# Ledger of designs, part 4: peptides against a protein of PDB entry 4XPM

Target 1, 160 residues: chain A of PDB entry 4XPM
Amino acid sequence: VMLHSKNVKGFLENTLKPYDLHSVDFKTSSLQSSMIITATNGGILSYATSNNDVPKNSINEINSVNNLKMMSLLIKDKWSEDENDTEEQHSNSCYPVEIDSFKTKIYTYEMEDLHTCVAQIPNSDLLLLFIAEGSFPYGLLVIKIERAMRELTDLFGYKL
Target 2, 67 residues: chain B of PDB entry 4XPM
Amino acid sequence: DIKGTIAFDTHGNVIESTGVGSQRIEDIGDLSKVTLDAEGFAQVQGDSLLVHLYKRNDITLAVYTSA

## One batch from the design tools (peptide; aimed at target 1 N14)

Design b2_p21_8_s2 (made by RFdiffusion4, then SolubleMPNN; from b2_p21_8, 9 letters changed)
Fold by OpenDDE base, seed 2:
Structure b2_p21_8_s2 (fold): chain B 160 residues (1-160), chain C 67 residues (1-67), chain A 21 residues (1-21)
Amino acid sequence: as target 1 above (160 residues)
Amino acid sequence: as target 2 above (67 residues)
Amino acid sequence: MSKEELKELHEKILKEIEEQV
């Protein structure tokens, strides 16, 4: 699927959708947030959130946006450290994957009571970041972000 | 009758859990060490439940039954 | 539960996951 930069927002919104497995009695909550951030500074290039019932220009909105910015920066920092740490890359929190001959890594991070997952878009200066509730299992979150990255081929090799 | 399920990856992280499986996530440690047959199957007798195992594509499914 | 039933359930789970991404 072709995805232009102008369509990234809509793509991220679609990734918020929960899993509902009918073969077994299992379903997840929606992702809290889905973001594309810079690997260099953790700056948010695009984001989507499931809780959009916050009035614009309200103190709650400001807090929400600021919280996302803070989380993005923190996760970027952890990711940067792990990318330079051989031990962390061999932990259960790191999933080496290959997409269309491009190698990347998926990391899972516990942040407060939230489950997060981050991965570098192959050969790019961008990270894809999912933030979910603690009830969202990490194994499924990893699958979700891997499959999502496969739809972002237009961003492969993107440099700032 | 299925009493519950756990699906988990090669890192031991949960993909899904249902029923009694949701209360037995700690079983993954032991289940991941079970030797599977050539077809990817195994059965393990638990405390009161029988666990049916099947692994394919790096995903292990554990199904808990009474017998 | 038979091997066939277990295999089928595994396949269904995988298929559902793939379809919902």
Scores: peptide ipSAE 0.782, ipTM 0.955, DockQ to the pose 0.840
OpenDDE base, seeds 1, 3, 4, 5: peptide ipSAE 0.782, 0.782, 0.782, 0.782; ipTM 0.955, 0.955, 0.955, 0.955

Design b2_p21_8_s3 (made by RFdiffusion4, then SolubleMPNN; from b2_p21_8, 9 letters changed)
Fold by OpenDDE base, seed 1:
Structure b2_p21_8_s3 (fold): chain B 160 residues (1-160), chain C 67 residues (1-67), chain A 21 residues (1-21)
Amino acid sequence: as target 1 above (160 residues)
Amino acid sequence: as target 2 above (67 residues)
Amino acid sequence: MSKEELKELHDKILEEIESQP
């Protein structure tokens, strides 16, 4: 079963859900945005945002999408730079991970007051990108994106 | 008895923090260097608080208590 | 706090994290 675009959107929407760790009474906010973008150009293939109350085709929606496009491009550029920088790959902001024998990396980036993390979908031309508030801890954000990545096996090896 | 908690990963990044732990994120640097026993436990006496450490699955939990 | 309590708390945290859809 191939993951269709509609299914991808629904998947991304599901990733927006916050954590609520009752054992220690810790909770996060919802992700601000969740996106799948191209590793080549930072183009948005699919996205979800926590603010879905914006009317369709409204100026506010357009501005929001444009902002996402800008952020995705910036993060893609930084990711590309880091992929060619061995020092950055050994920083505390880079998490090498292995999923089903595929190796990939998770990067955390602070964008203004936001916490972001991005990971290349294994062996693909796609990146998964989470954008959260500054209160969302990076360690948990990394766990979140790793777990999410494991559910995107249909996109493994996807080439543009 | 628990005054706060910090959970952090192998990179020293926070997974969760509560109570006094939220105000002591800077402790992670030192806590990450603590030698754990064979079972993954340690205790570190701080200023006025005792820190209980346990690490498993690449997650270190620090629990702050008064004693 | 005992080791058992600490371990249990750790495991609960992990479980809660992993339980998110």
Scores: peptide ipSAE 0.779, ipTM 0.956, DockQ to the pose 0.800
OpenDDE base, seeds 2, 3, 4, 5: peptide ipSAE 0.778, 0.779, 0.778, 0.778; ipTM 0.955, 0.956, 0.956, 0.956; seed 2 fails the geometry check

Design b2_p21_8_s4 (made by RFdiffusion4, then SolubleMPNN; from b2_p21_8, 8 letters changed)
Fold by OpenDDE base, seed 4:
Structure b2_p21_8_s4 (fold): chain B 160 residues (1-160), chain C 67 residues (1-67), chain A 21 residues (1-21)
Amino acid sequence: as target 1 above (160 residues)
Amino acid sequence: as target 2 above (67 residues)
Amino acid sequence: MSKEELKSLHDKILEEINSQV
């Protein structure tokens, strides 16, 4: 089954949903953004954002999109650096994971007051990127991106 | 009665926190070092609260109670 | 709080997390 562009967009939109753990009365905010970007250039292939209250075509919208592009590039660069840094790969901010016999890593990065999480889609030139508020705990964010990535098997091995 | 909870992963990062647990995130450092029994349980007496620990599936749950 | 209750709560949390992703 192939993931079409619309399917990917819809998938990312679904990842924005918050957690609501009734068992302990814990609830998160929605993710601010969810993106698939290229590992090579940090270009955004698809994205979803919960900030839909900004007027369309406004300067604020342009700025927000530009900010998203900037963040994606910065995170891509940091990810690239960490992939070549053994110490960073052994920090508490790096989670080695295995999905369907494919190995990848999940990284957490603090971006200003935001909590971000990025992971290379297994054997691909693509990165999955979540951006959340600082109140979103990293442990849960990691779980979220891992589970989400498991649903992107169609993108495993995708090369640009 | 439960006064709060902290769930954390093997890296010591928070998964969830509630009640007094939200104010005691720093406890994770010590809680992660507690020796669990064969079933994955432990209890740690704090200053005024008892912490009940259980770990399974790489997730540790700490529940804070008065006794 | 019993061990059974603690285990139950833990598992419920995990189930909730997994069901919402």
Scores: peptide ipSAE 0.789, ipTM 0.956, DockQ to the pose 0.831
OpenDDE base, seeds 1, 2, 3, 5: peptide ipSAE 0.789, 0.789, 0.788, 0.789; ipTM 0.956, 0.956, 0.956, 0.956

## One batch from the design tools (peptide; aimed at target 1 H22, target 2 L53 L61 V63)

Design b2_p22_3 (made by RFdiffusion4)
Pose (drawn by RFdiffusion4):
Structure b2_p22_3 (pose): chain A 143 residues (1-50, 63-86, 92-160), chain B 67 residues (1-67), chain P 22 residues (1-22)
Amino acid sequence: VMLHSKNVKGFLENTLKPYDLHSVDFKTSSLQSSMIITATNGGILSYATSNSVNNLKMMSLLIKDKWSEDENDTNSCYPVEIDSFKTKIYTYEMEDLHTCVAQIPNSDLLLLFIAEGSFPYGLLVIKIERAMRELTDLFGYKL
Amino acid sequence: as target 2 above (67 residues)
Amino acid sequence: SLTKDQLKELHDNLMNEIFSQA
């Protein structure tokens, strides 16, 4: 199996949209970036931006390792279940940026959200958990 | 009138904040320790501002008004 | 003054907006 590059890219572009609430006077900025990366090497398979390409490669590998260290060392961590599939959502403060990372269930891929420091973590976690529910096609994707 | 709001999750992370809520994010540590009534309500205050709490679906809403 | 029903309605409306935009 292989990734449909254009549709995954389009998916990530859609995950960039900000929240804009009217019930209370609240709005976020859009995500700084959204990426799917390998859990193995931290290599980027696809990305979307709303800073530079060089900067994304560095942060991706860094979060891959941080996630890798946490995933087997016997911050916030949210256990989640999607259609009986299990994954975990981690938050990482990357300098002044807020990030969420989660392994796409049973896959060799990670979904990574990068947002400004003003983007609330709890909201970023909800955004990534719902976004993962749209990625059933990628569950079990093995390298 | 409503002077501000904060919504936060079970880890104590913020989902949203407005008004004085954004200036009082540090309140979450105390607010998250409040034990709610059987229906999920509580009222507490640190100062002249009254905090109304309601929790459902692992999300706590705090709204700030005067006492 | 703010009633419990008003507070609950505000909470539910806020959650609906968050989850709809998610």

Design b2_p22_3_s3 (made by RFdiffusion4, then SolubleMPNN; from b2_p22_3, 9 letters changed)
Fold by OpenDDE base, seed 1:
Structure b2_p22_3_s3 (fold): chain B 160 residues (1-160), chain C 67 residues (1-67), chain A 22 residues (1-22)
Amino acid sequence: as target 1 above (160 residues)
Amino acid sequence: as target 2 above (67 residues)
Amino acid sequence: SLTKEELKKLHEELLKEILSQS
């Protein structure tokens, strides 16, 4: 199965859904944004946002996209730095994981009042990026992105 | 009666928090150091609350009760 | 009070919900 642009967009949209943990009476907000970006340049290949009430081709949409571009670039830069920093890779903000024998890492980053996490899609030049409100717990965000990556096997090994 | 909960991962990051647990996130530092029994359980007496711990699948659940 | 079985069950349900909603 090949992931097409439309399929990827739909996938990212599905990742926006919040948690509602009835067992402990805990719930989160929806993710603010979900993106697949390039590890090299931080360019956005696909994205989804919970704020879908912005008219297409409007100034507000342009501003929203530009904001995502800025955030993706900043996070990519931080990720790149951490990938070359052994100390950062052993911090509580880095989660080494293995998916189908592929090794990758999940990083959590606080960006202003937002909680973000980013992970390299295994053996690829792509990053998966989640942006959430500050009330979204990092531990839960990490679980979310790990599970999401496990569904992106078609992108494993993707090179630009 | 359950007064609150905290669930946290092996990195000490919160997975969820409710009730008094939401106000005691700082407890994770100490709770993560508690020695669990062979089945993954422990109890820790706090200031006025008893904390029940259970760890499985790299998730530690702390439940705060009055007794 | 809270029994081990109740605590274990709560953990199980929590994990189940997390995974099912991820």
Scores: peptide ipSAE 0.796, ipTM 0.957, DockQ to the pose 0.935
OpenDDE base, seeds 2, 3, 4, 5: peptide ipSAE 0.795, 0.796, 0.795, 0.795; ipTM 0.957, 0.957, 0.957, 0.957

Design b2_p22_3_s4 (made by RFdiffusion4, then SolubleMPNN; from b2_p22_3, 11 letters changed)
Fold by OpenDDE base, seed 1:
Structure b2_p22_3_s4 (fold): chain B 160 residues (1-160), chain C 67 residues (1-67), chain A 22 residues (1-22)
Amino acid sequence: as target 1 above (160 residues)
Amino acid sequence: as target 2 above (67 residues)
Amino acid sequence: MITKEELKKLHEELLKEILSQS
């Protein structure tokens, strides 16, 4: 089964949903954005944002897209650096995980007042990227992206 | 009477926090070092509150109570 | 106070909610 662009977009939109943990009376905000980007250039292949109040083709939309491009590139660059840094891979900001016998890593990065999380889709040239408000706990964000990545098996092994 | 909670992962990162737990995130450093029993439980006296710990599936839940 | 059973149950419920909403 191949993920089509529309399916990927819808998937990313679904990842935006917040947590509402009734057991402990804890809830989060929605993710600010969710993206699939290239690991090589940080190019955005697909994205979703919670700020959908922007008219299409407006200057504000262009600015928002440009902002996402900037963030994706910055995060990609830091990810690339960390992938070549053994110490960073053993920090509290790196989570080695295994999904269906495929190994990958989840990284958490602070961007200004935002909490971000990025992970390479196993054996692929693609990264999954979540951007959330600073109130969104990193531990929960990591769980979120891991679970999301487990649903992207069609992209495992995808090479550019 | 639960006064608050903190849940954190094996990296010491917060999963959730509520009540007094939200004001005691710095406790994770010490709580993560607590030796748990064979069933994954522990109790730690902190300030005027008792912290009840339970770890399973790489998630530690800390519950703050007055006793 | 909270019993071990209550604490364990709370943990289970929390985990269940997290996973179901992920």
Scores: peptide ipSAE 0.799, ipTM 0.957, DockQ to the pose 0.929
OpenDDE base, seeds 2, 3, 4, 5: peptide ipSAE 0.799, 0.798, 0.799, 0.798; ipTM 0.956, 0.956, 0.957, 0.957

Design b2_p22_5 (made by RFdiffusion4; failed a check: the pose's geometry)
Pose (drawn by RFdiffusion4):
Structure b2_p22_5 (pose): chain A 143 residues (1-50, 63-86, 92-160), chain B 67 residues (1-67), chain P 22 residues (1-22)
Amino acid sequence: VMLHSKNVKGFLENTLKPYDLHSVDFKTSSLQSSMIITATNGGILSYATSNSVNNLKMMSLLIKDKWSEDENDTNSCYPVEIDSFKTKIYTYEMEDLHTCVAQIPNSDLLLLFIAEGSFPYGLLVIKIERAMRELTDLFGYKL
Amino acid sequence: as target 2 above (67 residues)
Amino acid sequence: SFVLTKDELKTLHDDIMNEIFS
């Protein structure tokens, strides 16, 4: 099994969109970036930006390790269930940036959202949890 | 009139804020400790501003008005 | 000066949630 590079890229581009509420006068900026990376090496498989390529590689590996350390050390952590599949959503403050990371269930892949410091964490968590519901094709993807 | 809002989750993380809500994010620590009535409502205040609380689906909404 | 009813506050909450979860 392999990834359909163009469609995963398109998916990540779609996850970039901001929230724009009218019930209250509230709107976020769009995500700074959205990436799928390996849980193993932190290598980037696909990404979308709304800063530079060099900067994403560094952040990705850093969040991969932070996630890896938290995932087996016997911040916020949100246990989630999707169609009886389990994963965890972590938030990490990366300098002035807000990030969410979660392992795609039973896969060797992580989904990573990078947003500005003004993007509320609780909202970033909801965005990534719903986005993961669209990634059933990637559940169990093994390297 | 409504002077602001804050919505926050069970971890106390913010989902959205407007008005004085964005200036009073620190209120969440106290607000999250408020025990709501049987229907999910409460009213509390730190100062001249009245905070109306409603919680459902693990999301608490606080709206700020005058007392 | 101004107090919201339970129905008004609940309607506001539901409207916010519907927009977030749409």

Design b2_p22_5_s1 (made by RFdiffusion4, then SolubleMPNN; from b2_p22_5, 10 letters changed; failed a check: the pose's geometry)
Amino acid sequence: STTLSKEELKELHDKILEEIYK

Design b2_p22_5_s2 (made by RFdiffusion4, then SolubleMPNN; from b2_p22_5, 10 letters changed; failed a check: the pose's geometry)
Amino acid sequence: STTLSKEELKALHDALLAEIYS

Design b2_p22_5_s4 (made by RFdiffusion4, then SolubleMPNN; from b2_p22_5, 9 letters changed; failed a check: the pose's geometry)
Amino acid sequence: STTLSKEELKALHDAILKEIYS

## One batch from the design tools (peptide; aimed at target 2 A42 H52 T65)

Design b2_p23_4_s4 (made by RFdiffusion4, then SolubleMPNN; its pose is not in this set)
Fold by OpenDDE base, seed 1:
Structure b2_p23_4_s4 (fold): chain B 160 residues (1-160), chain C 67 residues (1-67), chain A 23 residues (1-23)
Amino acid sequence: as target 1 above (160 residues)
Amino acid sequence: as target 2 above (67 residues)
Amino acid sequence: VTTPDEATKEALKKLFESLLKEI
């Protein structure tokens, strides 16, 4: 089973949708961005953004992509540091999880006024990265990314 | 009558908050320490509000009521 | 700290389960 690039893009686009919790009358904004990046270099393999009003090949698109690249690299670096830091792995910003017998960790990082969440796709060289507004609760963001990763089983064990 | 809610995880991070709960995020620290009964329930009297707690699957739901 | 009555417990449980289905 193989995930094609187009399918991955569509998956990431779907993750952008906001929460509307009718049970408690709570709503979130859409995710600003959703990405799959390499754990090794922070390179973006696929991404989706809610800012789709930017014309293709425009300078604004280039700037937005460059911004994503920068954020991806920064978050990857922080993730890498934390993966080598036992104390950080026991902080409130780290969630050890198990998906179908595969262990991984979810990290939350505040990036300026944004809330981000990153997780290594189990046993892979890939990270799933969500970027949201500061109003998006971290606990909910963690749940969101965990559930999303459960849909990426085809990428489990993927090595570069 | 529900005056608000807070749902939070075992790390003390918010899952959702509504009503007065949105103004009582600082309560999570104390609420997380409350001893629940065998079914996962508790009630805590705080100032003018009563907080009803239910925890399951590492998620705690706090419901604020006047009584 | 006290325990809710049965009606309150049921209401809490239902609300929780509804929330759980949405997240």
Scores: peptide ipSAE 0.798, ipTM 0.956, DockQ to the pose 0.917
OpenDDE base, seeds 2, 3, 4, 5: peptide ipSAE 0.798, 0.798, 0.798, 0.798; ipTM 0.955, 0.955, 0.955, 0.955

Design b2_p23_8 (made by RFdiffusion4)
Pose (drawn by RFdiffusion4):
Structure b2_p23_8 (pose): chain A 143 residues (1-50, 63-86, 92-160), chain B 67 residues (1-67), chain P 23 residues (1-23)
Amino acid sequence: VMLHSKNVKGFLENTLKPYDLHSVDFKTSSLQSSMIITATNGGILSYATSNSVNNLKMMSLLIKDKWSEDENDTNSCYPVEIDSFKTKIYTYEMEDLHTCVAQIPNSDLLLLFIAEGSFPYGLLVIKIERAMRELTDLFGYKL
Amino acid sequence: as target 2 above (67 residues)
Amino acid sequence: MEHTDEQKNFLKNLHDDIMNEIF
């Protein structure tokens, strides 16, 4: 099995969109970046930006390790269930940036959202949880 | 009139804020400790501003008005 | 402190509108 590079890229581009509410006068900026990376090496498989390529590689590996450390050390952590599949959503403050990361269930891949510091964490968590619901094709993807 | 709002989750993380809500994010620590009535409502205040609370689906809405 | 029925209906509707726009 392999990734359909163009469609995953398109998916990540779609996850970039901001929230724009009218019930209250509230709107976010779009995500700074959205990435799928390996849980193993932190290598980037696909990404989308709304800052530079060099800067994404560094952040990705950093969050991979932070996630890796938290995932087996016997911040916020949100246990989630999707169609009886379990994963966990972590938030990490990356300098002035807000980030969310979660392992795609039973996969060797992580989904990573990078947003500005003004993007509320609770909202970033909801965005990534719903986005993961669209990634059933990637559940169980093994390297 | 509504002076502001804050919505926050069970971890106390913000989902959205407007008006004085964005200036009073620190209120969440107290607000999240408020025990709601049987229907999910409460009213509390720190100062001249009245905070109306409603919680459903693990999301608390606080709206700020005058007392 | 207590809410009137009107205040309670207003808060429920506002909450549901916010949730529908987020979800």

Design b2_p23_8_s1 (made by RFdiffusion4, then SolubleMPNN; from b2_p23_8, 14 letters changed)
Fold by OpenDDE base, seed 1:
Structure b2_p23_8_s1 (fold): chain B 160 residues (1-160), chain C 67 residues (1-67), chain A 23 residues (1-23)
Amino acid sequence: as target 1 above (160 residues)
Amino acid sequence: as target 2 above (67 residues)
Amino acid sequence: LSFSEEEKEELRKLHEDILKEIL
């Protein structure tokens, strides 16, 4: 089963939505960005951003995309390092999870004032990456990306 | 009468916080060490607030009250 | 310090309500 590019883009756009709880008076901002990138070189396969006020194909949009490319590369590099570091895998910044018998890990990374989390889509060459404001709590961010990843079963096992 | 809440995971990371809980994120370190009863409950008297703890599904909820 | 059964139920409910929204 294969997800179409359009469907993936729409999926990522949907992940941008903030939490707005009713059980308690708590709400978050929207995610700044949501991306699927390659685990090999951090290349962006699909992305969504909350800053949609930038004209399409404008210099500002290009710069924004370039910034995302840089962040994705940096995060991919950190992820790669951590995947080869048992100590990092046992830190509070790493969440081993199991989805439908597939094992993966969710990592949280601070990028300047931003909160990010990244996870390898199970048994694939792809990473799911969320970028949020610093006010977005890590525990919730982890839950968010885990839940999102559960909806990407079509990408489980995807190899480049 | 709830004055605030903190929900946190087993890593000590915040899931949500409200009210006075938002200003007491540092309490998680101590709260995570509290021994819960067989049903997952505990109460801890703080400086001026009572903290009601409940843990289930690896998520701990702390509710701050005046009594 | 001990909970009443009512207090326990309130905590359970709040916990579950939060989880329903975030999971």
Scores: peptide ipSAE 0.759, ipTM 0.951, DockQ to the pose 0.924
OpenDDE base, seeds 2, 3, 4, 5: peptide ipSAE 0.758, 0.758, 0.759, 0.759; ipTM 0.951, 0.951, 0.951, 0.951

Design b2_p23_8_s2 (made by RFdiffusion4, then SolubleMPNN; from b2_p23_8, 14 letters changed)
Fold by OpenDDE base, seed 1:
Structure b2_p23_8_s2 (fold): chain B 160 residues (1-160), chain C 67 residues (1-67), chain A 23 residues (1-23)
Amino acid sequence: as target 1 above (160 residues)
Amino acid sequence: as target 2 above (67 residues)
Amino acid sequence: LSLSEEEKEWLRKLHEDILKEIL
């Protein structure tokens, strides 16, 4: 069953939620952004941001979206390069993972003071992208995005 | 009594940190090299703190205690 | 240094509890 756009948006919004552990006294901030973008050109198909206080259709909102577009493009480009680089695929910034019978990779990228993770939705032309504050540890961010991808089985194999 | 914790993955990246562990992220390099027993446990004395290690499912938990 | 069985158990439990929250 294919996910509707509204379902995807809601899914991404849910991924923004922070961790708040009780077994140990540890909590994170919310993700700054969560996006599904195309692996081909970095185009944003759907996105969610934690900063929803920006008035709609305002210049600030437009600038925010433009910033997301820029980051998406940059990350897509880096991802594309790494997918063609064996050394990068074996670095600590790359996590090969298997979801069901599908293999994919999770990459972590530092963007200024932000921590980001990107992963190709298995066998698809889509990338899932998380952007978090620098305080969000990479190990947990990787776990978060892996868990999220496991919920996107409807998008596995999606081709543009 | 627990003074802090660090959980980290096989890449040496932090999963969580609390207490003194949050200030000792650099310890991961050394902790990752500690030889664990057959059950995945180890203890290491560091500074004035004792570090208890447990690894399971590729996630290592380090617990800092005074003793 | 060796952990007691009791210490091993609380480490296991804490590890499991953390995993349950993050996975």
Scores: peptide ipSAE 0.778, ipTM 0.954, DockQ to the pose 0.923
OpenDDE base, seeds 2, 3, 4, 5: peptide ipSAE 0.777, 0.777, 0.776, 0.778; ipTM 0.954, 0.953, 0.953, 0.954

Design b2_p23_8_s3 (made by RFdiffusion4, then SolubleMPNN; from b2_p23_8, 9 letters changed)
Fold by OpenDDE base, seed 1:
Structure b2_p23_8_s3 (fold): chain B 160 residues (1-160), chain C 67 residues (1-67), chain A 23 residues (1-23)
Amino acid sequence: as target 1 above (160 residues)
Amino acid sequence: as target 2 above (67 residues)
Amino acid sequence: MSLTPEQKAFLKALHDAILKEIL
């Protein structure tokens, strides 16, 4: 099975959808952004954003993409640091998880007023990155990204 | 009468919150230390509210009631 | 303090309902 770029884009777009619970009166905003980036350089391989009102090839689109690139790089760097820090891996901001016998970690990072969550796609050189508003609870964000990663099995083991 | 809820994970991070629960996120620290029975339940008196706890699948649900 | 069977049933049901929505 091959994940094509268009399919990945659609997948990421779908992850933007908010939670709207009915069992309890709780709802979230949509994710601001969802990205697959390289663990090596923080380069964006695919992304989706809720700011789809921006015309293509406009200066605003360029600015938004550049902002995503910056955030991607910063988060990648923080992730890289934490992957080499045993203490950080045992903090409340790190969630070791196992998906189909593959081990990975989910990290939560506060970026200014935003809540972010990043996880290495199991055994790969890729990271999945969610960026949400500060109102999006970290516990739920972690659940969201874990569930999303379970749908990316085709990328497990992907090496650059 | 339910006054609010908090659901939180084993790291003490919020999954959801409603009502008075949204204003009592700081309670998670203490709630996470409450001893649960064999079925995963507990009931704790907190200030003016009663907190009902249930934990399963590493998710703790706290329901706040007046009594 | 101990919960009644009805209270436990409610909590469990609500917990399960939340799980169903978020997982």
Scores: peptide ipSAE 0.785, ipTM 0.953, DockQ to the pose 0.924
OpenDDE base, seeds 2, 3, 4, 5: peptide ipSAE 0.785, 0.783, 0.784, 0.784; ipTM 0.953, 0.953, 0.953, 0.953

